# Peptides against a protein of PDB entry 2FGR, part 120

Target 1, 331 residues: chain A of PDB entry 2FGR
Amino acid sequence: SSVTLFGIVDTNVAYVNKDAAGDSRYGLGTSGASTSRLGLRGTEDLGGGLKAGFWLEGEIFGDDGNASGFNFKRRSTVSLSGNFGEVRLGRDLVPTSQKLTSYDLFSATGIGPFMGFRNWAAGQGADDNGIRANNLISYYTPNFGGFNAGFGYAFDEKQTIGTADSVGRYIGGYVAYDNGPLSASLGLAQQKTAVGGLATDRDEITLGASYNFGVAKLSGLLQQTKFKRDIGGDIKTNSYMLGASAPVGGVGEVKLQYALYDQKAIDSKAHQITLGYVHNLSKRTALYGNLAFLKNKDASTLGLQAKGVYAGGVQAGESQTGVQVGIRHAF

## One batch from the design tools (peptide; made by RFdiffusion4, then SolubleMPNN)

Design b2_p16_3_s2 (from b2_p16_3, 9 letters changed)
Fold by OpenDDE base, seed 5:
Structure b2_p16_3_s2 (fold): chain B 331 residues (1-331), chain A 16 residues (1-16)
Amino acid sequence: as target 1 above (331 residues)
Amino acid sequence: SELEKLLELLKKLLAS
């Protein structure tokens, strides 16, 4: 039996040139390179190749010391694992996000990440970004010659919003091929939610692939998210991402990532391009800088996620530039 | 779209 305390503290100075009022915002932000976190995990060997595990993890906000509190909303699972794979019970990344966000070279964090996993439709469910779920049962297969898969189901527990009666239900999974430098995955998910108090299905399909050439890595994502509403029409977003990373001088990594968000319901696109650099001072400590540009067209109002400083939208059709410079420390 | 077709196919597979 083992118990491990672990975490990351990532704090930055951040700037965005526009908020919803057209004004600049700047200050101390959090989670620019990696999400700041505190966690406990452990395993118990039960014999015969069977292991029990637990994982408790919450987000840390270094800029304000978690003024709004601390919880284990990142992950709170108990698991059994063995030759059959792993079964998890509890709040966690849903299998689709767990696998498909791995192709995001910015690790779904800061101002540079792929923002496709989003609540595109003012969904009223707690996890309408498709990232995590409460009441989740997950199963992950072993890797069979590169092939692997994950499946999940989250109980709605008769949660209601307005006339919607199955809010929070999730069903989804992925299939993947991970072998050497190559990774490729297909994910499918459906969540039950509500928009305007009316039952809505959030359907998501995501394709991801990456290849590590040694000297550089190329990664891509293709995603469609559709909030299917009986009244008002569907809210569909097609999101695309292409990124490249390369080691620099043995101590650093440079990353460049482009994303396009085609928001069909408002017939508007947003373009995101981010340049990032991480400089490793040690195995556990790094300096980093991110420079992101987000161009909204037409009715698009997307904003960069400078967590702790400004993560809201901008005026329709406005562009936003963001900068983060920070320290990441892992323990 | 092709994505929608794939989605529907996979939904059928997962729902069965």
Scores: peptide ipSAE 0.007, ipTM 0.463, DockQ to the pose 0.012
Fold by OpenDDE base, seed 1:
Order: structure tokens, then sequence, then C-alpha cells
Structure b2_p16_3_s2 (fold): chain B 331 residues (1-331), chain A 16 residues (1-16)
């Protein structure tokens, strides 16, 4: 039996040149390279190849000392694992996001990540970004000669919003091939939610792939999200990402990533380009810098996610530049 | 787009 306390404190100085009013924002932000977190996890060997596990993890906000409180909303699972794989009970990353965000070279945080996993339609569900779910049961297979898969179901528990029923229900999964330098995955998910008090399905399909050449890694994502409303037209977004990373001098990593968000409902595109660098001072401590440029066209109002400083939108058709410089410490 | 067509096809295949 084991119990481990673990965490990351990631805090940065951040700047964006435009907010919704066209003004600059700057200050101390969080989670620029990795999401800051505090967690407890452990395992118990039950014999016969069976293990029990638990995982409790919450986000840390170093800039304000968690003024809004602390919870285990990142993950709160109990599990059984063995030669059959792993079954988890509790709030967690849904299988689709767990696997497909792994291709994001910016670790799904800061100003540089792929932003496709998003609530594109003012969905009223708590997790309409498709990242996590309450009341989740998930299963992950072992790796069979490279092939692996994950599946999940979240209970709605008869939650209603307006006239919408079954809010919060999730069903989804992925299939993948992970072998040596190659990773490739296909994910499909549906969530029941509401938009404007009306029943809506959030459908998501994502393709991801990466290849590690040793001297550099390439990674890509193709995604479609569709909020299919019972009344009204679909709100569809096609998101694309291509990134490259390379080790630098044995102590650093440089990353470059481009993403395109084609927002069909408003016939508007947004382009995101991010350059990042991580410098390892030790195995546990790193300095990092991110530089991101987001160009909105037409009616697009997307903003970079400088958590703790400014994560809102900008005026339609405006561009935004963001910078983060920070320290990441793991324990 | 061709991507949209592919995605729709994949959705149908996985939903069956």
Amino acid sequence: as target 1 above (331 residues)
Amino acid sequence: SELEKLLELLKKLLAS
C-alpha cells in the first residue's frame, strides 16, 4: 500500500495587449506551462494481480492562494486495475479528452494550448467543454501490441435545465495505437446539455497523431464539435492543430504550435500561433516563456487563456498578443 | 469540406 502527496505550483507574469474593451491586461497568472495542482494518490495490492487505487486532485491558484476555495474537481476517483486494465469511478477527465489532449504540446493550459475542447455554444452544462464529467465510470484497456482504448459513461442523474432533460450525460471513448515513436487516436463523444434552456447534444469527434523523430516531435489534431439543438441550427466548429517540439541543449524544450478554429455558425475563423520555451533548472523546477498570437476574423471573438490575468474574449475581428513568463515547480 | 465529410462518416461508423 502507498499514499503519495504530489503537486505543481506554476505561477507567471502575464500580459495580453487587448481585452474586450481593447485595453491591455497584465499581472500575476497561474498555470502557464502546467496546471497548478495539489493531489493525493495511492494504490493497494490486493493480490492476484488486482490493485485498488484512489486519486484526489484539485487546482491550485498561486496568485490568490485559492481564495475561492479548494476542491477535488480535477479528479476524484477510486479504481480497480489489473491485467484487464483499469476501471475508475468518480469525476475525472473523460476518456476522449484524456487521450486526445495528449497531442497538445502545450499541455492543455496557458496561452498556447489547443482550444478545441471548448463550450462553443453557450451550453449550460457544467462541463460543456468536453474535458471532464461528474458521475463518471470509465474503463481503460491495457496496451495490446500498441492498440488501446478507453470508454466512459457519466450519469445525468435526471438533471434538468429549462426543458432539457438528461443534462450531464456523457458517453464516449477512443481507440488508439501507441507504439514506439508513433501515437494515433480516434475519439468520439456525446454529451447531453442545454442551450437557452433547450435540449442540445454536444457531439465531438477528434483525430490525433504524433511522431517522435528523436530530434523533434510532430503532433496534430483534427476536431469537430457540434452543438445539435432540438430547436435551431447546429453550432459547429472545426478545429485544426499542428505542432512541433524539440529538445534544446539537453536542458530545454522549444515548442511551436498553430491552430485554426473554423466557427461555422458565425462563418468566422480564428488563427492561433504560439512559441514556447521551457528551461529546466532541475528535475523539478523550470523556467518558461510563452508567446502567443491570436487573430480573429470577422465575427470571431476568441481570447487567449491567460489564467489569473485575463481569459475573456476580445472585440470581433480583433487580434490579441499574449506573453507568459513563469516558474513551474513540481513536488 | 472534405474533413467534415470524413468526420461525419466516422461518426456514423462509430455510432453503429
Scores: peptide ipSAE 0.005, ipTM 0.447, DockQ to the pose 0.012
Fold by OpenDDE base, seed 2:
Structure b2_p16_3_s2 (fold): chain B 331 residues (1-331), chain A 16 residues (1-16)
Amino acid sequence: as target 1 above (331 residues)
Amino acid sequence: SELEKLLELLKKLLAS
């Protein structure tokens, strides 16, 4: 068997011009280009093409040294893999988020990422953003001439909130085509949760695609998230993303990404545009900068996610500008 | 297609 220690420390100086009170916030933040993490992983060859694996990964918060503690909530899986693909047991990215966030040019982190994978309805479940799940069984197929898929089921284990009795149950999956410069995927998922103590289904459908033209890469996402409530009506958000990235001088990458969040329940839109640059000092170390603009319309109160500095909302209809400049180091 | 079959399977799983 083999065991590998790995990680990323990503720390930045961040600024946002508005918080919920309309005041600026600035300081040292985390995970601007990649999520900071510490992990252990390994594999054992069992013979006949069968392998066992484990993966334990937790988030690192460099700004405060993990003052709230360390855990393996990013991933804690044991797996079997072979010609049949891979089966994973344990907390992990749900298959839908694992695949569909790959089209986010900002790697689902910092102030520039696609924010569609979100708890749009004040859901009371632990993972109502649709990103990860506890008690998860996942299966990933091999790649068959480009075609691949992933499926997952998470047990609710009779978790209750209010009158909701199946909180945390997840069922979902994706189908994809990955071949050469082209990637395209469709994901479907349902999570059971609670809103206001009442049973609520979080339904999600996401379409993603990217194409690498060599000189540049284009990527896009289309997503609908619907919290189906028995009382008060559905909370539906349609999210759209279009981004482009290009290598710069062999050592850098520039990214531009736009997203629109159409929040139907409040009849309000938010527009996000982000410019990012990564400069590789080595294979392991990079400098980066992000500049993001978020325009909330009407009742929208979305805020940029400057983790470690300010990740809250703003006043309804207010715009927010964010900046991150940082260092990413991988080991 | 295989993709369509997978989509149908996913839909069935979500509906159950």
Scores: peptide ipSAE 0.008, ipTM 0.401, DockQ to the pose 0.015
Fold by OpenDDE base, seed 4:
Parts: sequence; C-alpha cells; structure tokens
Structure b2_p16_3_s2 (fold): chain B 331 residues (1-331), chain A 16 residues (1-16)
Amino acid sequence: as target 1 above (331 residues)
Amino acid sequence: SELEKLLELLKKLLAS
C-alpha cells in the first residue's frame, strides 16, 4: 500500500477592468493555471489484479489561507480497480465533466477556461454547474483499443427544494476514443435540480475532440445545456470552444482559446478569447500569464472568473478584460 | 427531443 501527499499552490496577481458596477478590480487571486489543491491518495494491492484506492482532495486558497475552511469537496472517493476498470464511491467530478473538461486547454480554471459547465439558470442545487456531485457512484472502463467510457449516478437522497423532490440526482456518462494524438468524446448527463423552487432537469450534451500535431494541439468543445422547467420555458445555452496550444522553446506553452456562449433564453451571446502562456522554471514550478477578453452582447452579463479577485458578472452588454500573472508550484 | 431520447437510452443502460 502507498499513501501520497500532493498539492498545487497557484497564486496570481489579477486584474479585471469591470465589475458589476463598472469598476475595476485587482488583487491577489488563486488558481490561474491550475486549481490550487491539497490532497491525499493511495492504493492497496488486494491481489489478483484488484486494487483498492482512496482519494481526498480539497481546494487551497493561497490568498487568504483558506479562511473559509478546508474540505475535500474536490474529491473524496474510495475505489476498486482492476482489469474491469474502476468503480468510485464518493464526491467527485462527474464522468461527463471529468472527460469533457479535459479538452479545455486552460484546465477549467482561471480567466481563460471554457465556461460552459455552468449554472445557467440560477439552479438551486449545490452542483448545478454539472462539474461534481455528492453521493456519486462512478464507473470507468479500461481503454479498449482507444475506446473508453465512463458512467455515473448520484443519489439525491430525497433532497428537496421547494416542490422539487430529487435535487442532486445525477445520471450521466460518456463514450470516448483516445488513441495517440486523437481524442474524441461524447457526453450526456441529466441532473435534477430546482429553479425558483420548482423541479428542473439540467440536461447536458457535450462533444469534445482534440488532436495533437506535435508542433501544436487543437481542441474543441460543443455543448448544449438545457434547464428544463415546467413553468417559464427552457433555459438553453449552446456553448462552443476552439483552442490551440503549442510548446515554446521546450520550456513554455502558449495557448489561445475562443469560446462562444449562445444564451437562448435571453437571446444573447458572449464571446470569450484568452491568450495564455506558461513558463516552466522546473518540473514543479511555473510562471504563467493569462489575458482574457469577454464580450457580452445584449442582455448577457457573464464575467471572467478571476478567483480571489472578482468572479461576478458585469452589466448587460459590457465587455470585460482580465489579466492574471502568477506562480504555480506543485508538490 | 433527440437529447431526451439519448438520455433515456443512457438511463436504461445505466439501470441495466
């Protein structure tokens, strides 16, 4: 058996030129290149190709020393794995997000990531962004000549909000082909939640693909998220992402990513473009910079997620520019 | 919708 302590401390100086009042915000932020984390994990060989595992991971906020506390909300799983794949019990990334966020060149953090995995409808569930779930059972297949899949179910445990009686229930999965330079995946998920105290289904379909050309990598996402409400109509968002990354000088990586969020319920689009650079000082330490531009049209109020500085929205139809410069250290 | 149909299929698969 083994136990590993691991983590990342990622802290940055961040700036956004507009908040909800139209004022700039700046300060020390976190998780600009990778989510800061502290974790414990381990495995035990049970013989016969069977292994037990555990994984406990929480987010670190270096700017305030985790003033709001520490928990293992990133992942808290026990697992069995073998030739059959892996079964996990506990809070984790849901299979759809685990796989499909892998196509995000900005690692689902900072001001540059694909923001499609979002609570688009003021859902009242704890995880209505479709990223993680409580009470989750997950299964991941082995890779069969490139083909692989993951499935998950989260128990609602009779959680209620208003008249909604199955809040937190998740069912979803993906199929994928991962072989050499090519990765492609299709994910489907439904999560039960509440909006305005009324039962709502969060339906999600996501297609992702990437290809590594060696000199550069291309990645893309297509997603539809639909909060299906009995009253008030569906809240549908179509999200698109296209990104490219390339190694620079053997020690750096440049990233460029564009995303479009077509928010159908308000007939409004938002455009996001982000340029990022990571400079590896060592295997464990990197400097990075992100420059993001978010253009909201019409009634759109999306804001860049400068965690620790400002992650709120902006005024309708306003554009926002964000910058992060930081240090990432892994241990 | 097609999405709903696919989700139903997924549910069936996961329930089997």
Scores: peptide ipSAE 0.008, ipTM 0.429, DockQ to the pose 0.013; fails the geometry check

Design b2_p16_3_s3 (from b2_p16_3, 9 letters changed)
Fold by OpenDDE base, seed 1:
Structure b2_p16_3_s3 (fold): chain B 331 residues (1-331), chain A 16 residues (1-16)
Amino acid sequence: as target 1 above (331 residues)
Amino acid sequence: SELEAVLALLEQLLAR
């Protein structure tokens, strides 16, 4: 049996030109290029091609030293794997987010990521962003000539909010084709939640694709998220992303990503454009910079996610500019 | 919707 300690410490200086009051915010932030983490993982060979595994991973906040504590909310799984694939028990990324966030060139963190995996409706469930679930069972197939899939179910354990039952139930999965330079995936998910104390289904469909041309990579996402409320009608968002990345001088990577968030319930759009650069000082240490611009239209109030500095909204119809410059270290 | 039908089918398959 082997146990591996691993982690990332990613800390930055961040700036946003507007908060909810129209004032600038700046300071020391976290997780601008990769989510800062501490983890333990290991495997045991059980013979006959069967392996046991464990994975425990929590987020690190380098700006405050984890003043709110440490937990394994990123992943806390035990698994069996073999020629049949992998079964996981415990809190993890739900299969849909695990696969479909892989098309985000900004690694689902900082001021540049695709923000489609969001609680669009003030859902009262803890994981109404569609990223992770408690009480999760997941299954991942092997790759068969490029084809692969993942499925998950999370138990609600009779959790209630207001009159809503089954809160926290997840069902979802993806099918994918991963072969050489091409990746393409379709994900479907439903979560049971509450909005205003009333039962609500969070339905999600996501298409993702990427192609690596060697000199550059293109990546795209198409998503619809719908909070289907028993009373008050649906809260629907269509999200679109297109990104490109390219190696620079053998030691760097440049990234450009555009996203559109069409918020149907408020008939309002937000446009995000982000330029990023990563400079590798070594295999484990990098410098990075991100520059993001978010334009809200009409009633849209979206803010860039400068974690540790400011991650709130802005005034309706306001634009926000964000900058992050930081160090990422992996161990 | 087609999504609702697929989700309902998935729910029926996984609730067993």
Scores: peptide ipSAE 0.009, ipTM 0.512, DockQ to the pose 0.014
Fold by OpenDDE base, seed 4:
Structure b2_p16_3_s3 (fold): chain B 331 residues (1-331), chain A 16 residues (1-16)
Amino acid sequence: as target 1 above (331 residues)
Amino acid sequence: SELEAVLALLEQLLAR
């Protein structure tokens, strides 16, 4: 049996030129290149090719020293694995987000990530962004000649909000092909939630692909998120992402990513462009910089996620520029 | 566009 303590402390100076009042925000932020975390994990060989595992991981907020406390909300799983793949019990990334966020060149954090995995509809469920679930059972296949899949079900445990039952129920999965430089995946998920105290299904479909040319990597996402409401019509968002990354000078990586969020319920688009650079000082320590531009059109109010500084919206139709410069240290 | 056709197909898959 082994137990490993691991973590990342990622802290930055961040700036955004617009908040909801139109004012600038700046300060010390967290998780600009990788989500800051502390975790414990271990495995036990049970013989016969069977292994038990555990994983406990929480987010670290280096700007305030975890003033709101510490928890294992990132992952809290027990697992069995073997030639059949892996079964996990407990809070984790849902299979769809675990796979499809891997195409995000900004690692689903900071001001540059694909923001499609979002609560688009003021859903009242705890995980209406489609990223994680409580009470999750997940299964991941081995890789069979490139083909792999993951499936998950989260129990609602009869959670109710207003008249909505089954809140927090998740069902979803992906199929993928991962072979050499190519990765491609299709994910489907449904989560039960509430909007305005009424039952709502959060349906999600995501297509992702990437190709590593060695000198550069291309990555893309196509996503539709639909909050299907019994009253008031569907809240649909089509999200698109295209990104490129390239190694620089053997110690650096440059990233450029574009995303479009077509918010159908408000007939409004948002455009995100992010330039990022990571400079590896060592295997464990990096400097990084992100520059993001978010253009909202019409009724769109999206804000860049400068965690620890400002992650709120902006005024409708306003553009936001964000900068992060930071240190990432892994242990 | 081909992209709209893919999205429409995706919508049909979600509508089931």
Scores: peptide ipSAE 0.010, ipTM 0.546, DockQ to the pose 0.012
Fold by OpenDDE base, seed 3:
Structure b2_p16_3_s3 (fold): chain B 331 residues (1-331), chain A 16 residues (1-16)
Amino acid sequence: as target 1 above (331 residues)
Amino acid sequence: SELEAVLALLEQLLAR
């Protein structure tokens, strides 16, 4: 048996030129290149190729010292793994987000990530961004000549909001091909939630692909998210991403990513472009910088996620520029 | 939609 204490402390100076009032925000922020975390994990060999595992992970906020407390809401799983793959019990990334966020060159963190995994509809469920679930059972296949899959189900446990009686139920999965430089995946998910106290289905379809040319990597995402409401019609968003990354001088990585969020319910688009650089001082410590531009059109109010400084929206049709410069340390 | 059909199928598979 092994137990490993692990973590990341990622803290930055961040700036955004506009908040909801049109004012600039700046300060010390968190999780600009990787989500800051503290975790415990371990495995036990049970013999015959069977292993037990546990994983407990919570977010760290280095700017305030976790003033709101600490929890294991990032992951709290027990697992069995072997030649059959892995079964996990407990709160985790849902299979769709776990796989499809792997195509995001900004690792779903900071001001640069693909923001498609979002609560687009003021859903009242705790995880209406489609990223994690409580009460989750997950299964991940082995890799069979490149082919792999993952499936998950989360129990609603009769959680109610207004007249909605199945809030927090998740069903979803992905199929993928991962072989050498190529990765491609299709993910499908539904979550039960509420909007305005009424039952709502959050449907999600995501296609992802990447290719590593050695000198550079290309990555792309296509996503549709649809909140199906009984009253007021569907809230549909089509999200698109294209990114490139390249190693620099054996110690750095440059990243460029573009995303488009076509918010159909408000007939409004948002465009995001991000330039990032990571400089590895060691295997554990890196400096990084991100420069992001978010252009909202028409009724769009999206904001960059400068966690710890400002993660709110902007005025409709306003553009936002964000900068993060920080240190990431892994232990 | 194709998504709805696949999700309905997944729900049916898990309800068994």
Scores: peptide ipSAE 0.009, ipTM 0.502, DockQ to the pose 0.014
Fold by OpenDDE base, seed 5:
Structure b2_p16_3_s3 (fold): chain B 331 residues (1-331), chain A 16 residues (1-16)
Amino acid sequence: as target 1 above (331 residues)
Amino acid sequence: SELEAVLALLEQLLAR
């Protein structure tokens, strides 16, 4: 058996020009280019092409030294893998987020990422952003000539909130084609949650595609998230992303990503544009900078996710500018 | 828009 300790420490200086009061925020933030993490993983060869695995991973907050504690909420899985693919038991990325966030050029991290994987409806479930689940069983196929899939089910374990009795139940999966420069995927998920103490279904559909031209990569996402409430009507958001990245001088990468969040329940749009640059000092260490602009229209109050500095909303119809400059180190 | 048509198709896939 082998055990590998691994991690990332990513810490930045961050600035946003507006918070919920209209004031600027600045300071030391975390996870601007990659989520800071500490993990343990290992595999055991069981013979006959069968392997056991474990993975334990928690988030690191380098700005405060994990003052609120450490946990393995990023991933805590045991697995069996072989020619049949991989079965995982335990908290993880749900299959839909694991696959579809791969099209985000900002890797679901910092002020630049696609923010579609969000709790759009003040859902009361712990994972109403559609990213992870507790009590998860997942299965991932091998790659068959480019075709692959992943499926997951999370048990609610009779978790209740108000009158909702199936909170935390997840069912979802994706189908994908990954071959050479092309990746394309369709993901479908439903989570049971509560809004205002009432049963609510969080339905999600996501299309993703990317193509690597060598000189540049294009990537796109189309997502609909719908919180289907028994009372009060649906809370629907259509989210769109288009991004491009290009290698620079063999040691750098420039990224440009645009996203649109059409928040139907409030008839309001938000536009996000982010320019990012990563400079690799080594295979393990990089400097990075992100510049993001978020324009809220009408009743939209979205804020950039400058984790450790400010990740709240802004006043309705206000625009926010964010900057992150930091160091990422992987070990 | 073509995008709305794709989304409508996707909504139909979810409604089944």
Scores: peptide ipSAE 0.007, ipTM 0.517, DockQ to the pose 0.011

